Peptides against a protein of PDB entry 3C2G. Designs and how they scored, part 43

Target 1, 209 residues: chain A of PDB entry 3C2G
Amino acid sequence: IRTFDLLGLLLHDSDAIDGFVRSDGVGAITTVVQYPNNDLIRAGCKLLLQVSDAKALAKTPLENILPFLLRLIEIHPDDEVIYSGTGFLSNVVAHKQHVKDIAIRSNAIFLLHTIISKYPRLDELTDAPKRNRVCEIICNCLRTLNNFLMMWIPTPNGETKTAGPNEKQQVCKFIEIDILKKLMSCLSCEGMDTPGLLELRSTILRSFI

## One batch from the design tools (peptide; made by RFdiffusion4, then SolubleMPNN)

Design b2_p13_5_s1 (from b2_p13_5, 6 letters changed)
Fold by OpenDDE base, seed 3:
Structure b2_p13_5_s1 (fold): chain B 209 residues (1-209), chain A 13 residues (1-13)
Amino acid sequence: as target 1 above (209 residues)
Amino acid sequence: SVADIRARYEQIF
C-alpha cells in the first residue's frame, strides 16, 4: 500500500511514468493486486490509472493483464476499483487497435453494459460524493465504448472492419429501453461527458441502426 | 423499429 502511494507521488511527469512502464511496472502492480486485500487492490488500481496514458504502454504486452483487470472489476463491488479499472481501460484502448481487440475478446462491451446497469439512476443518488463517483465511472465506460465503436465506423480512406455478430449484439444492448433510461439520467449530472453521450448516440444511429 | 430507436435517442440527446 505505502509503496503504491509513494510511487504515485513520484510518477507525476511523463518520463518517470514511461520509465516505470518500460520496467514492467504494470506487470508488477498486477502481481501485487492478486492478493485478497481490498486496500492493496484499491491502491494498485489507482496506480494503474495514473500510468494508463503512458506512451510506453504501446510496447507493453497486455494479453494477460487486460483479461485479469476486466475480471477484477467484474467481481469487485468497490467503486474505487471500478473507477480506476474503467479509467485504465479507457486510456489503454485509445489509439491502440490491438488492445481494443484484446478487450473485446475478453467481453469488455458486455462488462461496460453490466457496470452501467448495476448502478442506480444518477438522479436517485442523493449523496453527492457517491453520485459524482458513479458519474465518473459512467464517463469512463462511455469513453471506452466510443473507442471500441470507432473500429467499425466507415472512414473515407480505409477498409472498415465489420463488427462480428456477437459484438453487434453486445452493442445493441445499449439501445434497449432500460439502458436508455440510465443514459437519460446522466444528463442531469454535473461533470457528465455530454460530448461522449452524443458521440455514442451518433455512432449507434449511423452504424448499428 | 429503427424510427422508434432514433426517436428515443432524439428524446435523450
Scores: peptide ipSAE 0.021, ipTM 0.526, DockQ to the pose 0.023
Fold by OpenDDE base, seed 2:
Structure b2_p13_5_s1 (fold): chain B 209 residues (1-209), chain A 13 residues (1-13)
Amino acid sequence: as target 1 above (209 residues)
Amino acid sequence: SVADIRARYEQIF
């Protein structure tokens, strides 16, 4: 724990972060968070989030890291772990087609649906810190999902991958009535990524229906 | 129907 806190203080600039990532720092964190200690897992996932936008991640193999992190988020009911993990996921998939493919093959779309579905309605959360954290988690999920869906949007050059039947089925879960009611409850939340919700809507309605 | 799903989405967003 203290080591991750210290590392988080030292990793305050882009060069230090890139240096840490080049030294397999992400692999080191993922090894440590395998221990069943909630405080250690929180600190490790927070540190992962801090390095998740590093340029050096484009050269880091994530084939073993991403499936592990997705499983960690799936099994851990901790909002801080889910926040950090979904934040990491959203940053590492950005502009990296190969990383998106790894996450999607690891059922990330379904996991994002599960995460959103498990939380109460944001308008029912009276505790402001809890509501804000859940809002941030949903924003991370939306950003990640939109980053996935863009792979199947027709480009002006006519080159588009078609979503497989499983991926299409996972995306279509976001048009079910229960998830729609949940997403509707997000529109009233201060700090919600309303543009991301509108983008998700637009993409599903145009390309998946 | 697909139309009903679209209409529900348009009502929410």
Scores: peptide ipSAE 0.018, ipTM 0.504, DockQ to the pose 0.022
Fold by OpenDDE base, seed 1:
Structure b2_p13_5_s1 (fold): chain B 209 residues (1-209), chain A 13 residues (1-13)
Amino acid sequence: as target 1 above (209 residues)
Amino acid sequence: SVADIRARYEQIF
């Protein structure tokens, strides 16, 4: 715990972050968070979020790391772990086709649906800190999902991957009535990524239905 | 139908 807090204080600039990532810092954190300590897992996931936009991650093998982190988010009901983990996921998949492919093969689309579905409606959350954290988690999920869907949007150059039947089925879960009611409850929330919701809507309606 | 799904999304957004 204290080591992760100290590392988080030292990793304040892009060069230090890139240096840590090049030194297998993400693998080191992932090894430490395998121990069943909630405070350690929270601190480790927070540190992962802090390094998640590092340029050096484009050269880091994530084939073993990313499935582990997805599993950690799946099994941990902790909002801080889910926040940090979905934040990490959203940053690490951005502009990286190979990382998107790893995440999708690791059932990330279904996981994002599960996360959004498990939280109460934002309009039912009276506790402002809890509501804000859940809002941030949903925004992270939306950004990640939009990043995945971009792979299957036709580009002007005619080169697009087709979503497989399983991926299409997972995306189609976002048109079910219960998830739609959940997403509707997000529109009234201060700090919601309304552009991200509109992008998700537009992409599903145009390309997946 | 696709139309019903679209209408549901348009009600949300």
Scores: peptide ipSAE 0.021, ipTM 0.524, DockQ to the pose 0.022
Fold by OpenDDE base, seed 5:
Structure b2_p13_5_s1 (fold): chain B 209 residues (1-209), chain A 13 residues (1-13)
Amino acid sequence: as target 1 above (209 residues)
Amino acid sequence: SVADIRARYEQIF
């Protein structure tokens, strides 16, 4: 725990972060968070979030790391773990087609649906810190989803990967009435990524229906 | 139908 806090303090510049990532720092964190200690898992996921935008991640093999992290987020009820993990996921998939493919094969689309679905409506959350944290988690999910959906949007160059039947089915779950009511409740939240929510809507309606 | 889903979407958003 203290080691991750100290590492987080030392990893304050981009060169230090890139150096840590090049030294398999992400693999080291994922090894440590395999221990069933909630405080250790929180600290490790927070450190993952801190390094999640590192340029060196483009050269890091994530085939074993991402499935593990996705499973950790799936089984862990902790909002701080989910926040950090979805934050990491959203950053690590950005502009990295190979990483998107790993995450999607690891059932990430369905996981993001599960995450959004498990939280109460944001308008039902009276505790502002809790509401804000849940809002941030949903924003991380939306950003990740939009990043995935971009793979299947027709480009002007005509070379578009088609979503497989399973991926299309997973995306279509975001148009079911219960999830739509949940997503609608997000529009009233201060700090909501309303543009990202509208982008998700637009993309599903144009390309997946 | 796709049209019904779209109509529901336009009502919600």
Scores: peptide ipSAE 0.021, ipTM 0.521, DockQ to the pose 0.021

Design b2_p13_5_s2 (from b2_p13_5, 5 letters changed)
Fold by OpenDDE base, seed 3:
Structure b2_p13_5_s2 (fold): chain B 209 residues (1-209), chain A 13 residues (1-13)
Amino acid sequence: as target 1 above (209 residues)
Amino acid sequence: SPAEIRARYEQVF
């Protein structure tokens, strides 16, 4: 725990973060969070989030790390773990086709739907800190989904990947009325990435037209 | 505005 807090205080610049990631820092964190200690898991996932935009992650093998993190988010009911883990996922898949493919093979699309489905509508949450945290989790899920959908949009050169039938069926669950009502409730949350929601909407529309 | 964004979501979904 204290070691992750101290590392978090030292890893404020991009060069230090890249140095940590090049030294297998992500693998080291994932080894430590295998211990069944909730405070250690929270601190480790928060540190993963802090290094999740590092350029050095493009050279880091994530084949064992990413399925482990997805399983941790699936089984852990803790909002701080879900927030940090979905934040890490959204950043690590950005601009990295290989990492997107690992996440999709590890059932990430269905997991994102499961996370959004488990939370109440934001208008039903009276506690402002809880409402804001749930809003941030939903934003992380939606940003990750947008990053997946963008793979199946034709590029200007006419090259496109096709989503498999299972992936298409899982994506269709995000346009169900109960999910759409939850997404609409997010537009009323302070600090919501409204541009990111509009981008996802545009991406969904382009995927179904 | 958030209201205009809501109206656009409601028109499509």
Scores: peptide ipSAE 0.027, ipTM 0.535, DockQ to the pose 0.030
Fold by OpenDDE base, seed 1:
Structure b2_p13_5_s2 (fold): chain B 209 residues (1-209), chain A 13 residues (1-13)
Amino acid sequence: as target 1 above (209 residues)
Amino acid sequence: SPAEIRARYEQVF
């Protein structure tokens, strides 16, 4: 715990963050968070979020790290772990086709649906700190999902991957009535990524129906 | 149907 807090204070610039990532810092955090300590897991996932936009991650093998993190988010009901983990996921998949492929093979699309489905409606949350954290988690999920869907959008250059039947089925979960009602409840909430919701809508309606 | 799905999305968004 204290080590992660100290590391988080030292990793305040892009060069220090890139240096940490090049030194297998993400692997080191992932090793430490395997111990069953909630405060340690929270601190480690927060540190992962802090380094998640590092340029050095493009050269880091994530084949073992990313499935582990996805499993951690799946099994841990902690909002701080889910926030940090979905934040990490959304940053690490951005502009990285190979990382998107690892995440999708690791059932990330279904996990994002599960996360959004498990939280109450934002309009039912009276506690402002809890509502804000849940809003941020949903925004992280939307950004990640939009990043995945981009792989299957036709580009002007004619080279697009086709979504497999399983991936298409997972994306179609976002047109179920219960998830739609959940996403509708987000539109009226302060701090919601309304552009991200509109992008998700537009992409599903154009390319997946 | 694609039309019913679109209508549901238009109600949400």
Scores: peptide ipSAE 0.014, ipTM 0.510, DockQ to the pose 0.022
Fold by OpenDDE base, seed 5:
Structure b2_p13_5_s2 (fold): chain B 209 residues (1-209), chain A 13 residues (1-13)
Amino acid sequence: as target 1 above (209 residues)
Amino acid sequence: SPAEIRARYEQVF
């Protein structure tokens, strides 16, 4: 725990972060968070979030790391773990096609749906800190999902990967009435990524229906 | 149908 807090204080510049990532720092964190300690898992996931935009991640093999992190988020009910983990996921998949493919094969689309579905409506959350944290989690999910959907949007160059039947089915879950009501409740939240929500809507309506 | 799903989507979201 204290080691992750100290590392988080030392990793304040991009060169230090890149140095940590090049030294398999992400693999080291994922090894440590395998211990069943909630405070350790929180601290490790927070540190993952801090290094999640590192340029060195483009050269880091994530084939073993991402499935583990996705499983950790799936089974852990902790908002701080889910926040940090979805934040990491959203940053690590950005502009990295190979990483998107790993995450999608690891059932990430369904996981994002599960995360959003598990939270109450944002308008039902009276506690502002809790509401804001849940809003941030949903924004992380939306950003990640939009990054996935971009793989299947027709580009002007005509070379578009088609979503497989399973991926299409997983995306179509975001147009079910219960999830739509949940996503609609996000529009009333201060700090909601409304552009990301509208992008998701537009992409599903254009490419997946 | 996809059209009915789209119509529901536009009504709710």
Scores: peptide ipSAE 0.014, ipTM 0.513, DockQ to the pose 0.020
Fold by OpenDDE base, seed 4:
Structure b2_p13_5_s2 (fold): chain B 209 residues (1-209), chain A 13 residues (1-13)
Amino acid sequence: as target 1 above (209 residues)
Amino acid sequence: SPAEIRARYEQVF
């Protein structure tokens, strides 16, 4: 715990963050958070979020790290772990086809659906800190989903990867009526990434053409 | 059908 807090205080610049990531810092965090301590898991996932946009992650093997993190988010009912983990996921998959493929093979699309399904509607949350945290989690999930779907949209100049039947079935869960009502409730929430949500809408509609 | 799925999505969200 204290070590992760201290590391978070030292990792404020891009060069320090990249140095940590090049030294297998992400692997080190994922090893430490295997210890069954909730405060340690929270602190470790928060540190993962802090380094999740590092340029050095493009050269880091994530084949063992990413499935572990996805499983951690799946089994841990903690909003802070879910926030940090979905934040890490959304950043690490951005512009990285190989990382998207690892996440998808590790059932990430279904996990995102499960997360959104577990939370109440934002309009039902009266506690502002809780509402804001849930809003951020949903934004992270939606941004991640958009990043996955964009791989399967035809571009004029490229070979389009085709989604498999399992991936298509998992994506179809995001057009269920209860999910759509939750997503619609997000549009009126203060602090929602409304442009990102509208981009996802466009992407989903293009995926079903 | 994909068209029916789209129409449902556009109506609700």
Scores: peptide ipSAE 0.150, ipTM 0.802, DockQ to the pose 0.021; fails the geometry check

Design b2_p13_5_s3 (from b2_p13_5, 7 letters changed)
Fold by OpenDDE base, seed 5:
Structure b2_p13_5_s3 (fold): chain B 209 residues (1-209), chain A 13 residues (1-13)
Amino acid sequence: as target 1 above (209 residues)
Amino acid sequence: SPAEIRERYEQIF
């Protein structure tokens, strides 16, 4: 725990972060968070979030790291872990087709749906800190999902991958009535990624149904 | 149908 806090203080610039990532720092964190300690898991996931936009991640093999992190988020009912983990996921998949493919193969689309599905409507959350954190988690999920969906949108100049039948079915779950009601509750939340929600809506309606 | 789902979605959003 204290080591991750100290590392987080030292990783204050992009060069330090890139240096840490090049030294397999992400693999080191994921090894440490395998221990059944909630505070350690929180601290490790927070540190992962802090390094998640590092340029060096483009050269980091994530084949073993991402499935583990996705499983950790799936089984851990902790908002701070989910916030950090979905934040990490959203950043690492950005502009990285290979990383998107790993995440999708690791059932990330279904996981994102599960995460949104487990939370109440934002309008039912009276505690502002909790509501804001849940809003941020949903934004991370939406950003990640939009990053996945864009791989299957035809571009004028390229061979687009077609979504598999399972992936298409998983995407279509985001238009079920209960999930839609939850996503609508986000539109009234301050700090909601309204553009991301509208992009998701547009993409699903145009390309998946 | 996808059309009915779309219509319902457009009514909600």
Scores: peptide ipSAE 0.010, ipTM 0.468, DockQ to the pose 0.021
Fold by OpenDDE base, seed 2:
Structure b2_p13_5_s3 (fold): chain B 209 residues (1-209), chain A 13 residues (1-13)
Amino acid sequence: as target 1 above (209 residues)
Amino acid sequence: SPAEIRERYEQIF
C-alpha cells in the first residue's frame, strides 16, 4: 500500500510515468494486486489509473494484463476498484486498435453492461460522494463503449471492421429498456459528462444504420 | 430491424 502511494506521488510527470511503464511497472502492479488484500488492490488499481494514459503503453504487451484486470473488475464488489479499473480500460483502449481487440475478446462489452446494470439509477442515490463515484464509473464505461463502437462505423476513406454476431448481440444489450432508463438518469446528474453521453448516443445510432 | 432499434433508441434516450 505505502509503496503504491509513494509511487503515485513520484509519477507526477509524463516522463516519469513513461519510464515506469517501460520498466514493466504495469506488470509489477498486476502481480501485486493478485493478493487478496482489498486496500492493496485499491491502491494498485489507482496507480494503474494514474499511468493509464502513458505513451509507453502502446508498446506494452497487454494480452495477459487486460484480461486479468477485466476479471478483477468483474469479481470485486468495490467501487474504487471498479472506478480505477474502468478508468484504466477507457484510457488504455483509446487510439489502440489492438488493445480494443484484446478487450473485446475478453468480454469487455458484456462486462461494461454488467457494471451499469448493477448500479441503481443516479437519481436514486442520495449520498453525493457515492453518486459522484457511480457517475464516474458509468462515464468510464460509456467512454470505453464509444471507443469500441467507433471501430465499426464506416468512414468514407477507410476499411471498416464489421462487428461479429456476438459483439453485435452484446452491444444490443445497451438499448434494453432498463439500461436506457439508467442512461437517461445520467443526463439529470450534476457532474455527468453529458457531451460524452450524447456522443455515445450518436455512435449507437450510427452503429445501427 | 436496425431501423426499428434506432427508432426505439431515439424515442427512449
Scores: peptide ipSAE 0.028, ipTM 0.693, DockQ to the pose 0.022
Fold by OpenDDE base, seed 1:
Structure b2_p13_5_s3 (fold): chain B 209 residues (1-209), chain A 13 residues (1-13)
Amino acid sequence: as target 1 above (209 residues)
Amino acid sequence: SPAEIRERYEQIF
């Protein structure tokens, strides 16, 4: 715990962050968070989020890291772990096709659906800190999902990959009535990524139905 | 149907 807090305090600039990542810092965090200590897991995932936009991550093998993180998010019903983990995921998949492919193979699309589905409506959350954290988690999920879906959208200058039948089925879960009602409840909430919701809508309507 | 799905999405977003 204290080590991760100290590391977080030292990682103030992009060069320090890149240096940490180049030194297998992400692998080191991943090793430490395997211990069954919730505070340690929270601190480690928070540190992962802090380094998740590092340029050095483009050169870091993520084949072992991403499946582990996705599993961690799946098994830990902790909002801070889920926030940090979905934040990390959303940043690390951005502009990285190979990283998107790893995450998708690791059932990330279904996990994002599960995460959104488990939370109550945002308008039913009376505690403002809790509501804000859940809002941020949903925004992280939407950003990540939109980043995945763009791989299957025709671009003027490239061969479009086709979504497999399993991926298409996973995406179609976001058009089920219960998830739609939940996403609708998000539109009225302060701090919601309304552009991200509209992008999700547009992508599904154009390419998946 | 795709049309009904589209209508549901347009009502929500």
Scores: peptide ipSAE 0.008, ipTM 0.432, DockQ to the pose 0.022
Fold by OpenDDE base, seed 3:
Structure b2_p13_5_s3 (fold): chain B 209 residues (1-209), chain A 13 residues (1-13)
Amino acid sequence: as target 1 above (209 residues)
Amino acid sequence: SPAEIRERYEQIF
């Protein structure tokens, strides 16, 4: 715990963060969070979030790391672990086709749906700190989903991957009425990434044209 | 149909 807090205090600049990532810092964190200690898992996932936008991650093998993190998020009911883990996921898949493919093969689309499904509507949350944290988790999930869907949108260059049958079926769950009502409740939340949510809406609509 | 899905989505979200 204290080591992760200290590392978080040292990793204030992009060069230090890139140095940590190049030294297999992400692999080191994932090794440490294999111990069944909730405070250690929270601190480790928070540190992963802090380094999740590092340029050095483009050269980091994530084939063993990413499936482990997805499983950790799946089995942990902790909002802080889910926040940090979904934040990490959303950043590491950005602009990295190979990482998107690893996440999708590791059932990430279904996991994102499961996370959104388990939370109440934001208008049902009276506690402002809890509501804000749930809002941030949903934003992370939606940003990640948008990054996946964008792979299957036709580009002017004519090279598009097609979603497999399983991926299409998993994406179709996000247009179910109960999910849409939850997503609509997010548009009224203060601090929601409303532009990102509207971008996802546009991407979903384009995926069904 | 894709058109019906789009219409439903635009009405709800």
Scores: peptide ipSAE 0.021, ipTM 0.605, DockQ to the pose 0.022

Design b2_p13_5_s4 (from b2_p13_5, 7 letters changed)
Fold by OpenDDE base, seed 2:
Order: C-alpha cells, then structure tokens, then sequence
Structure b2_p13_5_s4 (fold): chain B 209 residues (1-209), chain A 13 residues (1-13)
C-alpha cells in the first residue's frame, strides 16, 4: 500500500510515467494486486489509472494484463477498483486497435454492460460522492464502448472491419429496455459525458440496428 | 423489426 502511494507521488510527469511503464511497472502492479487485500488492490488500480495514458504502453504487451484486470473488476464490488480499472481500460484502448481486440476477446463489451446494469439509477443515489463516483464509472464505460464501436464505423474511403456475431450480440444488449433506463438516468448527473451517450446512441442506431 | 427496435430505442434514450 505505502509503496504504491509513494510511487504515485513520484509519477507526476510524463517522462517518469513512461520510465515506470518501460521498466514493466504495469506488470509489477498486476502481480501485487493478485493478493486478496482490498486496500492494496485499490492502491494498485489507482496507480494503473495514473499511468494509463503513457506513450510507452503502446510497446507494452497487454495480452496477460488486460484479461486479468477485466476479471478483477468483474469480481470486485468496489467502486474505487471499478473506477480505476474502467479508467485504465478506457485510456489503454484509445488509438490502439490491437489493445481493443484483446479487450473485446476478453469479453469487455459484456463486462461494461454488466457494470452499468449492476449500479442503481443515478437518480436513486442520494449520496452525492457515491453518485459522482458511479457517474464517473459509467463515463469510463461509455468512452471505452465508443472506442470499441469506432472499429466498425466505415472510414471515409468506405473500408471497415465487420463486427463478429458475438460482438454484435454484445453491442445489441445496449438497446434492451433495462440498460436504456440506466443510461437515461445518467442525464440527470452533473459531469456526465452526454456527448458520449449521444455518440453511443447514434452509433448503435445507425450501424447495429 | 429493426425499425421498431430503433423507434423504441429513440423513445427511451
């Protein structure tokens, strides 16, 4: 715990972050968070979030890291772990087709649906700190999902990757009535990524229905 | 139909 807090204090600039990532810092964190200590897992996932936009991640093998992290956020009912983990996921998949493919093969689309589905409606959350954290988690999920969906949007030259049947089925889960009610409840939250919600809606309606 | 699904989606979201 204290080690991760100290590392987080040292990782305050892009060069330090890149240096940590090049030294297999992400692998080191993922090794440590395998221990069943909630405070350690929280601290480790927070540190992952802090380094998640590092340029050096483009050269880091994520084939073992991403499936592990996805499983961790699936089984841990901890908002701080889920926030950090979905934040990490959203940053590492950005502009990286191969990382998107790893995440999708690891059932990330379904996991994002599960996360959103398990949380209460935002309008039912009376505690403002809790509501804000859940809002941030949903924003991370939406950003990640939109990053996945863009792989299947035609380019200006008309070229596009076709979504597989499983991926299409997983995306179509976001048009079910219960998930739509959850997503609509997000519009009442200050700080919600409303453009991201509208993008998701538009993409599903145009390309998946 | 896909069109009915789309309409329901637009009505709810």
Amino acid sequence: as target 1 above (209 residues)
Amino acid sequence: SPEEIRKRYEEVF
Scores: peptide ipSAE 0.008, ipTM 0.423, DockQ to the pose 0.021
Fold by OpenDDE base, seed 1:
Structure b2_p13_5_s4 (fold): chain B 209 residues (1-209), chain A 13 residues (1-13)
Amino acid sequence: as target 1 above (209 residues)
Amino acid sequence: SPEEIRKRYEEVF
C-alpha cells in the first residue's frame, strides 16, 4: 500500500510515468494486486489509472493485463476500484485498435453495461461524494464505449470493420428501456460528460439501429 | 421497431 502511494507521488511527470511503464511497472502492479487486500487493490488500481495515458503502453503487451483488470472490476463492488479500473480502460483503449480488440474479446462491452446498470440513479444519490464518484465511473464507461463503437463506423476511406453478432448483441443492450432510463438520470448531474452521452446516442442510432 | 428505438433515444438524450 505505502509503496504504491510513494510511487504515485514520484510518477508526477510524463517521463517518469513512461519510464515506469517501460520497466514493466504495469505488470508489477498487476502482480501485487493479486493479493486479497482491498486497500492494496485500491492503491494498485489508482496507480494504474495514473499511468494509463503513458506512450509506452502502446509497446506493452496487454493480453494478460486487460482480462485480469476486467475480471477485477467485475468481482470487486468497490467504487474506487471500479473508478480507477474504468479510467485505466478508457485511456488505454484510446487510439489503440489492438487494445480495443483485446478488451472486446474479454467481454468489456457487457461489463460496462453491468457497471452502469448496477448503480442507482444519480438523481437518487443524496451523498455528493458518492454521486460524484458514480458520475465519474459512468463517464469512464461512456468514453470507453464510444472508443469501442468507433471501430464499426465507416471511415471516409471506405474501410469499416463489421461488428460480430456477439458484439452487436452486447451493444444492443444499451437500447433497452431500463438502461436508457438510467442514462437519462445522468443528464441532470453536475460533472456528467454530456458530449460523450450524445456521441453514444449518435453512434448507436446511426450504426446499430 | 427502429423508429420506436430512435424515439426512446430522443426522449432520453
Scores: peptide ipSAE 0.008, ipTM 0.462, DockQ to the pose 0.022
Fold by OpenDDE base, seed 5:
Structure b2_p13_5_s4 (fold): chain B 209 residues (1-209), chain A 13 residues (1-13)
Amino acid sequence: as target 1 above (209 residues)
Amino acid sequence: SPEEIRKRYEEVF
């Protein structure tokens, strides 16, 4: 724990962050968080979030890291782990087709659905800190989803990959009545990525139904 | 039907 806190303090500039990532710092964190300690897992995931936008990640093999992180998020009910993990995921998949493919093969779309589904309606959360954290998690999920979906949107000048039948089925789960009610409750939340919700809606309606 | 699902989606969002 203290080591991750110290590392987080040292990683205050982009060069330090890139240096850490080039030194397999992400792999080191993922190795350490295999120890069954919730505080350690929370601290490690927070540190992952802090380095998740590093340019050096484009050269880091994530084939073993992403499936592990996705499993970690799946099994931990901790909002801080989920926040940090979904934040990491959203950043690492951005503009990286190979990383999107790894995440999707690792059942990330279904996981994101599960994450959104497990939380209560945002309009029912009276505790502002909790509501805000859940809002941020949902925003991370939406950003990640939109990043996945854009891979299957036809571009005017290129062959687009078609979503496989499993991926299409997983995307279509976001139009089921229960998830729709959940997502509707997000529209009234301060700080919600309303553009991201509208993008998700538009993409599903146009390309997946 | 996909059309009915779409309609319901458009009614909610």
Scores: peptide ipSAE 0.008, ipTM 0.447, DockQ to the pose 0.021
Fold by OpenDDE base, seed 4:
Structure b2_p13_5_s4 (fold): chain B 209 residues (1-209), chain A 13 residues (1-13)
Amino acid sequence: as target 1 above (209 residues)
Amino acid sequence: SPEEIRKRYEEVF
């Protein structure tokens, strides 16, 4: 725990972060958080979030790391773990096709649906810190999902990948009535990524049905 | 149908 807190204090500039990532710092964190300590897992996931936009991640193999993190998010009910983990996921998949492919093969789309589905409606959350944290988690999920979906949107100058039947089925879960009601509850939340919600809606309606 | 799905989205978004 203290080691991750100290590392978080030292990793305040992009060069230090890139140095940590080049030294397999992400792999080191994921190894340490295999120990069943909730405080350690929280601290480790927070540190992952802090380094998640590092340029060095483009050259870091994530084939073993990303499935492990997705499993960690799946099994932990902890909002801080989910926040940090979905934040990490959203940053590492951005502009990196190979990382998107790893995440999707590791059932990330379905996991994002599960995460959104398990939380109450934002308008039912009276505790402002809790509501804000859940809002941030949903925004991370939406950003990640939109990053996945863009792989299957036709570009003027590029070969568009076709979504497989499993991926299409997972994406179509976001048009079910219960998830739609949940997403509607997000529209009134201050700090919600409303453009991301509209993008998700538009993409599903145009490209997946 | 795509139209029913569109309608559901328009009711929510």
Scores: peptide ipSAE 0.010, ipTM 0.443, DockQ to the pose 0.022

